# Peptides against a protein of PDB entry 2AUS: the designs that were tried, part 38

Target 1, 323 residues: chain A of PDB entry 2AUS
Amino acid sequence: ADIKREVIVKDDKAETNPKWGFPPDKRPIELHIQYGVINLDKPPGPTSHEVVAWIKRILNLEKAGHGGTLDPKVSGVLPVALERATRVVQALLPAGKEYVALMHLHGDVPEDKIRAVMKEFEGEIIQRPPLRSAVKRRLRTRKVYYIEILEIDGRDVLFRVGVEAGTYIRSLIHHIGLALGVGAHMAELRRTRSGPFKEDETLVTLHDLVDYYHFWKEDGIEEYIRKAIQPMEKAVEHLPKIWIKDSAVAAVAHGANLTVPGIVKLNAGIKKGDLVAIMTLKDELVALGKAMMSTQEMIERSKGIAVDVEKVFMPRDWYPKLW

## One batch from the design tools (peptide; made by RFdiffusion4, then SolubleMPNN)

Design b1_p11_7_s2 (from b1_p11_7, 4 letters changed)
Fold by OpenDDE base, seed 2:
Structure b1_p11_7_s2 (fold): chain B 323 residues (1-323), chain A 11 residues (1-11)
Amino acid sequence: as target 1 above (323 residues)
Amino acid sequence: PTPRPAQPLSL
């Protein structure tokens, strides 16, 4: 998520009309909520689906969705996309995850051996999804990006782990225990990161949301609920971006594919088939789509479909039709 | 690096 992508400018003279659209920082509170994502601290106990249902009740919402399931016993970072932003979770599902885990060993193992064996689990691992997963139970490779041992106390091992989306930490701990020869289980798990969402000042509880909604509705104080909800654009920070002309925005908002002449600037390293975010020059999310060209092809070509538009977010009336 | 299997191959 922290990979800074180079920005290539294709049209350095492209201007944007300040009267069109609603930049993420300038949305009225109701519109901000309609295009919002909560960085929720999920409590242990409820399912991720129950927590989403509670947020819908607390904030009086018709729809919401989450950026990747946490088990009932697992706490921490659960992005919850609201209302018109609900489908932005498509950007978050494939994003990397970080956890802090407590592993309990079923026998005594020297600390040097624990450290050596856990280091060998960095890289590619083979996993089978658990029985309770909606994911098809096929063996699959997953990346463990890093393992950082925080503390070892006898049979208890506290560690930070960065993983590819859909890596099962419970299964990882089981395999570490087998490799140590004594067996192990997951005692505790907290998710500390989900793509661009982490433990920071934007992390809020269900209780915070109750209080902040009350302050808005009963006291007329919108500041707290405004800060507790991130703009949907936060949920695409980790994606490669393509910024488009004002004249292309309304067409894409109507579901037209992005053509090469509409591009003002773009990230380097886009490949054909990548999920990309189509942005205005005011950093508003217009749509998600599939790249039909590489970055290089989008620079070199004068025409053709650059992005197959899969999901529109922007309303059709924020920008005028200029065709 | 060879991917580690989810189950040790029972030798």
Scores: peptide ipSAE 0.005, ipTM 0.401, DockQ to the pose 0.012; fails the geometry check
Fold by OpenDDE base, seed 5:
Structure b1_p11_7_s2 (fold): chain B 323 residues (1-323), chain A 11 residues (1-11)
Amino acid sequence: as target 1 above (323 residues)
Amino acid sequence: PTPRPAQPLSL
């Protein structure tokens, strides 16, 4: 999520009509909710599915979905995509995660040995998925991006960990305990990050959502509920982007593949097969798709399919049909 | 770097 991507301009003369579309900051409140994502602080106790059902009841919604399951006992950052944005969660499933974990050791270990052994778990680890996971129980590699020890109190080790999607922190702690020779278990776990969603001023509780919806419906104050819901474009900030001409937007919104002539600007480092976000010149999400070319091929070629469009989000009528 | 195994390979 923190990777700054260079922006390469292909057409420096491309303009956008200010009368077309609905930029993320200019949506009426009802439309903002229809294309929204909540950065929810999930409480410990309920399942991620129960929490999504409660949000649907609180906000009077037909559809919602979450950006990656947290276990019942696990708290923290749960992105919840609303209504027409529900399928944007597919961009968050492969995104990196951060956790704060409390590890309890089953014996006494010198602090210097704890620090040395935990540092050795940065990089690639082999995991077997737990029995409760829907994932096949085959051995698989996962990346640990960083481990930061926050506190050591006797047998209790508080640490921050950045990991590849689908890394099991419970399994990591079990392996650290084996490497220390005393054994260990996970006492507590909180998710502090899911791709672009983190612990910041956008993090809200279920109680906040009840109050903010009441202020809107009973008092006519939309400010709180507007601030509590992020635009769906937040959920794709960590993806490589391709910005398209106004004349290409309606075609892509109808499910047409993006062709090379429709590209105005794009991020560097796109590879064939990457998940990419197709954006308007007003930073509106049109669609998600699979890159069929590299960034370099999209610059050098005058024609061809640049992106295979997998999921449209933009309504067909926001931009005029120009074909 | 070689991925670390979760368990020693029990012989």
Scores: peptide ipSAE 0.000, ipTM 0.398, DockQ to the pose 0.012
Fold by OpenDDE base, seed 3:
Structure b1_p11_7_s2 (fold): chain B 323 residues (1-323), chain A 11 residues (1-11)
Amino acid sequence: as target 1 above (323 residues)
Amino acid sequence: PTPRPAQPLSL
């Protein structure tokens, strides 16, 4: 999520009609909810699925989905995409994660040795998925981006860890314990980040959602529920983006692939096969798709399929058909 | 750097 991406302009004369679409900041409350993502503080105890079911009940929703499972005992950042935004969670699954973990050591180890060994676990690690995971139990490499030791109290080590998606912190702690020679287990875990979603002013509880929904329905106060729900576009902030002409929006919203002539601007460093967000010039999410070209190919070519459109989010009627 | 092996915890 922290990767600054250069924006390359391909068509500097491209304008957008202010009457078309619904920019993220200008959606009526009902539409904002339909295209919303909650940065939920998941409590310890319930499953991520139970929490999603609670949100659906609280907000009277037909559908919702979460941006990556937290175990029942794990608290913290659980993005929950609502209604028409439900499938935007697919953008969050591959996103990096941050956790604060409490590791309990099974023996006494000098603090200098703890620090030295934990520093070694930054970078590439080999993991095997646990038995309970739907993932094939093949050895796989994962990145540990950083380990920050927050506190060491005897056998208890509190640390922050940034990891590639699908890194198992419990498994990491076990290996740290083995490398220390005494063994270790994960005592506590909180997720502090899931891609663009972090512990900030947008983090809300289930109680907050109950109260904010009540204030809206009974008192007519929209402000709280509006602030508690982020636009779905937040869930794609970490993806490379391609911004398209108004004339291309309706075609993509109908499920047509994005062709090179439809591109106005794009991020640098797109590779063939990357998941990309197709945006309007008003930063509205039209669709997610697979890049069929690199950034360089999209600049140099005059024609061809730039993006294979996998998932449309934008309604078909927000922009006119201009073909 | 050589990737470090991580053993599966049996929960």
Scores: peptide ipSAE 0.006, ipTM 0.432, DockQ to the pose 0.015; fails the geometry check
Fold by OpenDDE base, seed 4:
Structure b1_p11_7_s2 (fold): chain B 323 residues (1-323), chain A 11 residues (1-11)
Amino acid sequence: as target 1 above (323 residues)
Amino acid sequence: PTPRPAQPLSL
């Protein structure tokens, strides 16, 4: 769900200097790449780590990381954060996921029964992580946000599923098959969404990246590679945001905790302990941090630590020290 | 010599 977060303004007179920083839309191509995230269409076959290694080779990068493992056989949306943006992937790990799955039933089941039983799997489900997962094999609940049956062809059921991070679709399909009484397995799986990254015009292949890098380096055409790389700020769109004064940006970029006086505006519904994105008034990502106050406390208090800054992304020199 | 991107590994 695209949770529309209300924006509460604390300082309606706060202005931003247009000469400071590099807004996501105004980065030179080299800087755009340094703060980029690729919405990669991962092919079936390679591991997510192999694909990241290939992207690093194609784009001549020192660092990259992915926003959540896709199994070798699974295709689709793999966010790959580049260079200085590499650490933004931690915002994507807990993000909701969507998949399109093909479930093959091991017996004939009436369509009405398929629809009814699959509807019962919306909501909280109990899963045990598979043996191949680095996650401790404890029973845990996971949310299935929605199941949308797209097509039923005999024993083949094509469906869209929105899930909490770390829901195993293979295990879901196995349990659906058990509930249907015939058994089932996952024939195909594609990830269609990972938080803010979805199947849209920003989705690119490894081949696209090869060609677009070539057009830039050999033909001087930056347009394609610019469009193929999203600003790192896209990777935090799903997080609650706090927008800060220009005077606070340099301090936060140096790793100082955000104090209440630095806040210009913030999203409603921030709780203590939430992961939040600290933004400039030009929607540049300064840092990720842990909220030390609720939204209400950040409004009512005149002082105190609002955010414990865990990860700085912005360079220290994009904004002047105004202290 | 312009560093040619290494040929994509044949997927």
Scores: peptide ipSAE 0.000, ipTM 0.359, DockQ to the pose 0.132

Design b1_p11_7_s3 (from b1_p11_7, 4 letters changed)
Fold by OpenDDE base, seed 1:
Structure b1_p11_7_s3 (fold): chain B 323 residues (1-323), chain A 11 residues (1-11)
Amino acid sequence: as target 1 above (323 residues)
Amino acid sequence: PVPRPWQPLSL
């Protein structure tokens, strides 16, 4: 998620009309909620679906969705996309995850051996999906990006782990325990990151949401609920972006594919088949789509379909039809 | 040999 992508400018003279659209920082509170994502601190106990249902009740919402299931016993970062933003979870499901895990060993192991063996689990691991996963039970590779041992206290090992989406930390710990020869189990697990969402000042509880909604509805204080909800654009920060002309926005908002002439600037390193975010010059999310060209092809070509538009977020009326 | 599910693939 921390990949700084270079921005290549294709049209340096492209301007944007300040009267069109609603930039993420300028949305009225009701519109901000309609295009919002909560960085929820999921408590241990409830399912991710129960928590989403509670948020819908607390905030009086028709629709919401989460950016990747946490098991009932797992706490921490659960992005919850609201109303018109609900479909932005598509960008978050494949995003990398970070966890802090407590592993309990079933026997005594020297610390140096724990450290050595856990370091071997950095990189590609083979995992078997659990029985209850909707994923076909084929052996699959997953990346462990890093393992950071935080503390070792006898048989208890506290560690931070960065992983590819759909890596099972419980299975990782089981395999570490087998490699150590004593066995192990996952005592505790907290998710500390889900793509662009992390433990920061934007992390809120269900109790915070109750209080902040009350302050807005009863006291007229919108500040707290405004801060508790991130703009949907936060949920695509980790994606490669393509910024488009004002004249292209309404067409894409109607579900037209993005053509090369509509591009103002784009990130470097886009490959054919990548999930990309189509943005306005005001950093508003128009749509998600599949890149049909590389960055290089989008620069060199004068015409053609750059992005196959899969999901439109922007309303059709925020920008005028200029075709 | 199919790597054991718990053996890291050394790239």
Scores: peptide ipSAE 0.006, ipTM 0.494, DockQ to the pose 0.011
Fold by OpenDDE base, seed 2:
Order: structure tokens, then sequence, then C-alpha cells
Structure b1_p11_7_s3 (fold): chain B 323 residues (1-323), chain A 11 residues (1-11)
């Protein structure tokens, strides 16, 4: 999420019609919910699936999905994509995660040794998924981006950890305990970040959602439920983007692949095979797709398929058919 | 970077 990407402009004269589409800040409340993502503070106890089912019941929704499973006892940041936005979770599943963890050591270890050993776990680690994971139990490498020790109290070690998606903190702690020679277990875990979603003013509880929905339905007050739901575009902030002409939007919304002539501007550093977000000039998410060209190829070529469109989000009628 | 094998320290 912290990767600032340069924006390369291909067509500096491209304008957008203000009458077409629905920018993220200008959606009616019902449409905002249909294209929404909640930054949920998941309570400890329920599964991520039970929490999604509760949100569907609270907000009277047909569909919802989460941006990456938290174990029942794990609290914190769970992005929940709503209704027509449900499939935007595919952008969040591969995103980096941050946690605050409490590790309990099974023996006494000097603080200097704890600090030295934990620093050695930054970088590439080998993990085996837990038995309860839906993931096939194959050995795999994962990146630990950083470990920050917050507090050491005897055998209790509080730390912040940034990790690649699908890194198991329980397994990391078990291995730290082995490296310390005394063993260790995960006492507590909270997820503090999931890609662009973090602990900030957008983080809401299940209780907040009950209250805010009631204020809307019973009192006619939209403000609270509007603020509690982020636009689906938030869920793609961390992806490389391609912005397209108004004349290309309806074609992509009908499921056509993006061709090079439709590109107005794009992020630097796109590689062939990358997941990319196709955006309007009003920063509306049209579709997710696979880059078929690099950024450089999209600049140099006059024609060809730039993006293989995997998932359309935008309705077909928001922009006129201009072909 | 050589992936450090988690050698189980034989307890």
Amino acid sequence: as target 1 above (323 residues)
Amino acid sequence: PVPRPWQPLSL
C-alpha cells in the first residue's frame, strides 16, 4: 500500500464528461453500499465467514466477501466487500498484512538474545501452513518485511510484524521459539493492516454498523452509514492503475479487453502478468485485469491488447456506447 | 538470499 507509483501521461488532452459515471464521492447512498467495502474491526471469537454473514444480515445484503481470513481468536482489520463490489477482494488477498502479536516464551531468555534472534527473521522464511488451513500443506517461502519489538516483559514479547500475504504468524512465533531454544506460542494476535486498509478513522465495529444502519432506516440520517462504508476504489489503491478514455469505458464494462488506444495515463513499473486496475478519468473502478504488456510496451505500441479483463465492476449503462 | 531452512533445533 505504501508504494508510490509514478503516473505516465499518454494523452494530456483527454477530457471526461462530468455527466457520465458516478465518481466515488458522488454515489447515492444505495449505490455507495452496492459498490462499498467496510474496514471492519473483526471481534475475537467468530470466524471471518460468520462476521460476513452478520454484516449481510445487518445491512440487508445479498452478497459480501472478505479480503483475507482472520482466525476466530484474531481481531482487527477485516475488509468486507459488499454486493457488486464483492469480487474486489481478489485485489486484497495478495496484499501485504501487518499484525501486532503477543508471543509467550516457554523459558527465560536474555532480552539482547530475543532482539538479536527476532531480527534474523526479517526477510525470506520457510513456512508450512497449519493443519487447519484451506491451503495445501506444502513448504513455501514467505517474506517478513519488518519486525518491530514494542515491549519485552520477562517471557512476554509484544511485536509489530509486516508480512507477505499468507504468512502464518503462529508458525513464525513457533519458529522464533525454536531459534531461542526455549519454545514459544502465540498468546494474542491483532491484524492492524490489510493492504490499503489500516487502523484509522475508517475502522468500524459490528455495533457501529447496527447503529449506523438504524440511523439511516429509522431516522433518515445517511451520514454515518455513508462514512462507515468506503468506496470499492479504496480496495484497489495499492494496485498499479491504467486510466482510460470515456470512449473505452463502455466497451470494457461490456467485458472487452483494454486495447492500447484506450489508455490516457498509467502507472510506471507494470509488468506482464500483473494484476491492474482499469480506472476512468474520474477515478472510478471499471475492471480488474491481467496486464498483457509492460508499462513501456503500452507507451511504445500503437495497438494490441494491453489488459486481459478478468472482472468487470462498472455497470454497462454508466457510460454511453461510443462504438 | 539463501532461504534459511528452519532446521528444527532438536529439543
Scores: peptide ipSAE 0.006, ipTM 0.459, DockQ to the pose 0.012
Fold by OpenDDE base, seed 4:
Structure b1_p11_7_s3 (fold): chain B 323 residues (1-323), chain A 11 residues (1-11)
Amino acid sequence: as target 1 above (323 residues)
Amino acid sequence: PVPRPWQPLSL
């Protein structure tokens, strides 16, 4: 999510009609909800599925989905995609995660040794998924991007950890404890980040959602519920983007693959096989798809399929058919 | 009373 991607412009003369579409900041409240993602502060106790079911009840929604399971006992950042945005969660599943964890050591260890050993767990680690995981229990490599020790109080070690998706912090702590020679367990875990979603001013509780929905429905005050729901476009901020001509939007919204002539601008460093977000010139999410070309091929070629469109989000009527 | 369906089940 923190990778600034260069933007390469192919067509500097491409304009967008201001009358077409609904930019993320200009959606009526009902439409904003239909294309929304909540940065939920998941409480400890309930499953991620129970929390999604509660959000659906609170907001009177037909559909919702979460951007990556938090265990029942784990709190913090749970992106919940709403209604027509529900399928955007697929962009969040592979996204990096950050946690704050409390590790309890089963014996006394000098602070310098704790710091030294925990630093060795930065980089590639071998993990086996826990027994309770629906994932096949094969050994797999995962990246630990960083470990930041926040506090050491005797046997309690508070640390921030940035990890590849599907890294098990409980297993990491167990292995750190083994490496320290005393053993350890995970006392507490909070997720502070899931891709573009962070522990920031957009983080809301289930209580906030109840109150904000009531303020809207009973008092006519939409401000709070509008602020509590992020546009679905936030859920794809970490992906490489391709921006398309207004004339290409309706075709992609109908499920047509993106062809090279439709591209106005694109991020650098797209590889064949990458998940990409297809955007309008107003930064509206049209679709997710698989890149069939590199950025360079998309620049150099005059024709061909640039993106295999996998999931359309934009309604078919937001942009006119210009074919 | 706002139904609080998310009241933590007292573990």
Scores: peptide ipSAE 0.000, ipTM 0.403, DockQ to the pose 0.134
Fold by OpenDDE base, seed 5:
Structure b1_p11_7_s3 (fold): chain B 323 residues (1-323), chain A 11 residues (1-11)
Amino acid sequence: as target 1 above (323 residues)
Amino acid sequence: PVPRPWQPLSL
């Protein structure tokens, strides 16, 4: 998620009409909720699905979805996309994750040996999905981006771990325990990051949501509930972006594929097949789609399909039809 | 297929 992507400008003269659309920070509160994502601190105990059902009841919503399951006993960062934003979770499923884990060792091991062996688990690891996973029980590779040991207290090892999506920390700890020769199990687990969502000032509890909704409905104070809900554009910050002309926005909002002439600027390093966010010049999310060209091909070509549009988010009436 | 003991892949 922290990859700074260069922005390449293709049309430096492209302007945007300030009367069209609704920039993320300019949405009326009802519209902000309709296009919102909550950075929820999931409590230990409930399933991720039960928590989504509670949010729907608290906020009087018809639809919501989460950015990747946490087990019942696991706490921390659970992005919950609301109403019209519900399908933005597809951008969060492949995103990297961070956890803080407590590993309990089944025997005594010198600290230097713990540190040395845990460092060997950075990089590519093989994993077998747990029995409760809907994923076929085939061995698969996963990336461990980093392991940071926070504390060692006898047989208890507290550590931070950055991982590729769908890495099983319980399985990682089991294999660390085998490599140490004593065995180990996962005592505690908290998710501290899911792509662009982390433990920061945007993290809110279910209790916060109850109070903030009450302040809005009973007292007319929208400030708290507005702050507790992030714009859906937050959920795509980690994706490569393509910014389009005002004249192309309504076509894409109607489900047309993005053609090369509609591009104003784009991120460097887009490859064919990448998931990309199509944005307005006001940083509004129009759609998600699959890149049909590289960044270089989108610069050099005068015509052709740049993005196969998979999911539209923007309403069809925010921008005029200019075709 | 016998599950090979987890040798760290020396990359």
Scores: peptide ipSAE 0.005, ipTM 0.449, DockQ to the pose 0.010

Design b1_p11_7_s4 (from b1_p11_7, 3 letters changed)
Fold by OpenDDE base, seed 5:
Structure b1_p11_7_s4 (fold): chain B 323 residues (1-323), chain A 11 residues (1-11)
Amino acid sequence: as target 1 above (323 residues)
Amino acid sequence: PEPRPWQPLSL
């Protein structure tokens, strides 16, 4: 998520009509909610599905979805996409995750050995999915991006870990314990990051949502509920982006594929097959799609399908039909 | 980098 992507401009003269669309920062409160994502602090105890059901009840919503399951006992960052934004979770499922974990060792190990062995688990690891996983129990590789030991207290090791999506921290800890020769188990786990969502000022509880909804509905105070909900565009910040002409927006919003002439600017390093976000010049999410060209091909070519549009988010009426 | 097989060293 933290990779700054270069922006290549194809059309430096492209203008946008300020009367068209609804920029993420300028949505009326009802529309902001319809295109919102909550950075929820999931409590320990409930399932991720129960928490989503509670949010739907609290906020009087018909639809919501989460950006990746946390086990009942696991707390922390659970992105919950609301209403028309619900399908933006597809951008969050493959996103990297960070956790803080407490590992309990089943024997005494010198601190230097703990540090040395845990450092060996940075990089590509082989994992077998847990018995309770819906994923086929085939051996698979997963990337551990980093391990940071926060504290060592005898047999208790507190650490931060950045991982590829679908890395099982419980399995990682089990393997670390075996590599140390004493065995280990996961005592505690908190998710501190899910792609662009992290522990920051945007993190809210279920209690906060109850209060903030009450302040809006009973007291007419929109500020709190507005701040508690992020625009859906937050959920795609980690994706490569393609910004399109106003004349292309309505066509893409109707489900047309993005063609090369519609591109104003794009991120560097897009490869064929990448998930990309199609944006307006006002940084509104139009659609998610699969890149059919590289960045270089999108620059050099005058025509062709640049993006196969998989999921439209923008309403069809925000921009005029100019085709 | 090649995936490190976590084989327990059977001591």
Scores: peptide ipSAE 0.006, ipTM 0.443, DockQ to the pose 0.011
Fold by OpenDDE base, seed 1:
Structure b1_p11_7_s4 (fold): chain B 323 residues (1-323), chain A 11 residues (1-11)
Amino acid sequence: as target 1 above (323 residues)
Amino acid sequence: PEPRPWQPLSL
């Protein structure tokens, strides 16, 4: 998620009308909620779906969705996209994740051997999906980006792990235990990151949401609920971006594909087939789509479909039709 | 030999 992407400018003279749209920082509280994502600290016990249902009840919402299932026993970072932002979860589902895990070994192993064997699990691993997953139980490769051992206390190993989406930490720990020759199980698991969402000042509990909603509805204090909800644009920070002309925004908001002439600036390293975020010059999310060109092709070409628009987020009326 | 399902793929 921390990939600094270079920004290539195609049109340095492109201006934006300040009267059009609603920049993420300038949304009225009701509109902010409609386009919001909560960085929820999911408690252990409930399912991710139960937690989403509770948020909908607390905040009086019709729709919400989560950015990637946490098992009932797993706590920590669960992005919950609200109302009109609900579909932004498609950007979060494939995002990398970080966990802190407690592994309990079923036998005594020297610390040097624990460290050596766990380091071998950095990189590509083969995983068998658990029986309860809707995924065909084919062996699949997953990336372990890093393993950081935090503490070793006899048979208990506390570690941080960065993984590709859909890596099963329980299965990883089982495999580490097999490699150590003694066996192991997952004692505890917390998710500390889901794409752009991490443990920071934006992390809130279900209790916080109850209180903050009360302060807004009964006391007229919107500050707390405003801070507790991130703009939907946060949920796409990890994606490559394409910024478009004001004249292209309404067309894309109507579901038209983005053409090359509409591009003002874009991230480097976009490949054909990548999921990209289409942004206004005010950093508002217009749509998600599939890149039909590379960054280089989008620079060199004067015409053609740059992005196949899959999901529109922006209302059709925030920008005028200029075609 | 195909790497055992729990063996790291040494790339």
Scores: peptide ipSAE 0.006, ipTM 0.483, DockQ to the pose 0.011
Fold by OpenDDE base, seed 3:
Structure b1_p11_7_s4 (fold): chain B 323 residues (1-323), chain A 11 residues (1-11)
Amino acid sequence: as target 1 above (323 residues)
Amino acid sequence: PEPRPWQPLSL
């Protein structure tokens, strides 16, 4: 999420019609909910699926999905995409995660040794999936981006850790414990980030959602429920973006691949095969797709398929057909 | 740097 990407402009004369679409900040409350993502503080106890089911009941929704499972005992940041935004969770699955973890050591270790060994877990690690995972047991590398020790109290080590998606913190702790020579286990875990979603003013509880929905339905106060729900565009902030002409929007909304002439501006550093967000000039999410060209190829070429469109979010009628 | 050995235990 924190990667600043340069924006390269291909067409500096491209304008957008203010009458077309629904910018994230201008959606009526019902439409905002239909294209919303909740930054939920998942309580410890329930499964991520139970929590999604509760949100659907609280908000009277047909569909919702979460941006990556938290175990029952794990609390914290669970992005829950609503209704028409439900599929945006696919952008959050590959996103980096941050956790605060409590590691309990099975023996006494000098603090200096704890600090030294934990620093030796920053960077690339070799992961083997657990026996019970649906994932084929192939050795894979994962990145530990950073480890920040917050507190050491005897055998208890509180730390913040930033990791690549699909890094299991329980096993990190197990391997740290092995490297320390005493063994260790995960006592507590909280997820503090999931891509663009973090512990901030947008983090809400299930209780908050009950109250805020009540204030809207019974008292006519939309403010709280509006603030409790982020636009689906938040869920793609960490992706490279391609902004398209108004004339290309309806075609992409119908599932057509994005061609090079439709591009107005794009992020630098897109590689072939990257997941990209296709945006309007009003920063509305049209679709997710796979880049078929690099940024450089998208600049240099006059024609060709730039993005293979995989998931359309925008309704077909928000922009006129201009073909 | 060579990747360090690490194994996921299921949460």
Scores: peptide ipSAE 0.008, ipTM 0.460, DockQ to the pose 0.016; fails the geometry check
Fold by OpenDDE base, seed 2:
Structure b1_p11_7_s4 (fold): chain B 323 residues (1-323), chain A 11 residues (1-11)
Amino acid sequence: as target 1 above (323 residues)
Amino acid sequence: PEPRPWQPLSL
């Protein structure tokens, strides 16, 4: 999520009509909720699916989805996409994750040995998913981006870990314990990050959502529920972006593929096959799609399909049909 | 870099 991407301007004269669309900061509260994502602090105990079902009941919603399962006993950052934004979870599922974990060792190990062995688990590792995972138990590579030991107290090791999506921390701890020769288990786990969502001022509890919904419905105060819900565009901040002309927006919103003439600006480093976000010049999410060209090909070519549009988010009527 | 097994070779 922290990858700064250069922005290449292809059309420096492209303007946007301020009367068209609904920028993320200009949505009426009902529309903001329809295109919202909650940075939920998931409590320990319930499943991620039970928590999504509770949010739907609390906020009187028909649809919602989460940006990556947390186990029942695991707390922390669970992005929950609402209503028309539900499909934006596709952008969050492959995103990197961070956790704080408490590992309990089954024997005494010198601190220097703990530090040395845990450092050897940074990088690419071969992982087998745990038996309880819905994922087929195939050996697969996963990246551990970093391990930061926060505290060592005898047999208890508190650490921060950044990982590729679908890395199982319980399995990592089990194998660290085997490497230490004494065995280990995961005592506690909290997710502190899921792509662009982290522990910050946007993190809210289920209790906060109950209170903030009541303040809106009973007292007419929308401010709290508005702040508790992020715009769906937050869920795509970590993706490479392509910004399009106002004249191309309605066509893409109708499910047309993005062609090269519709591009105003784009991020550097897009490769063929990448998941990309198609944006308006007002930073509204139009669609997610698969890049059919590199950034360089999108600059050099005058025509062709730039993006195969997979998921449309924007309504068809926010921008006029200009074709 | 080649993917490492769960057990480092140095152990």
Scores: peptide ipSAE 0.007, ipTM 0.470, DockQ to the pose 0.011

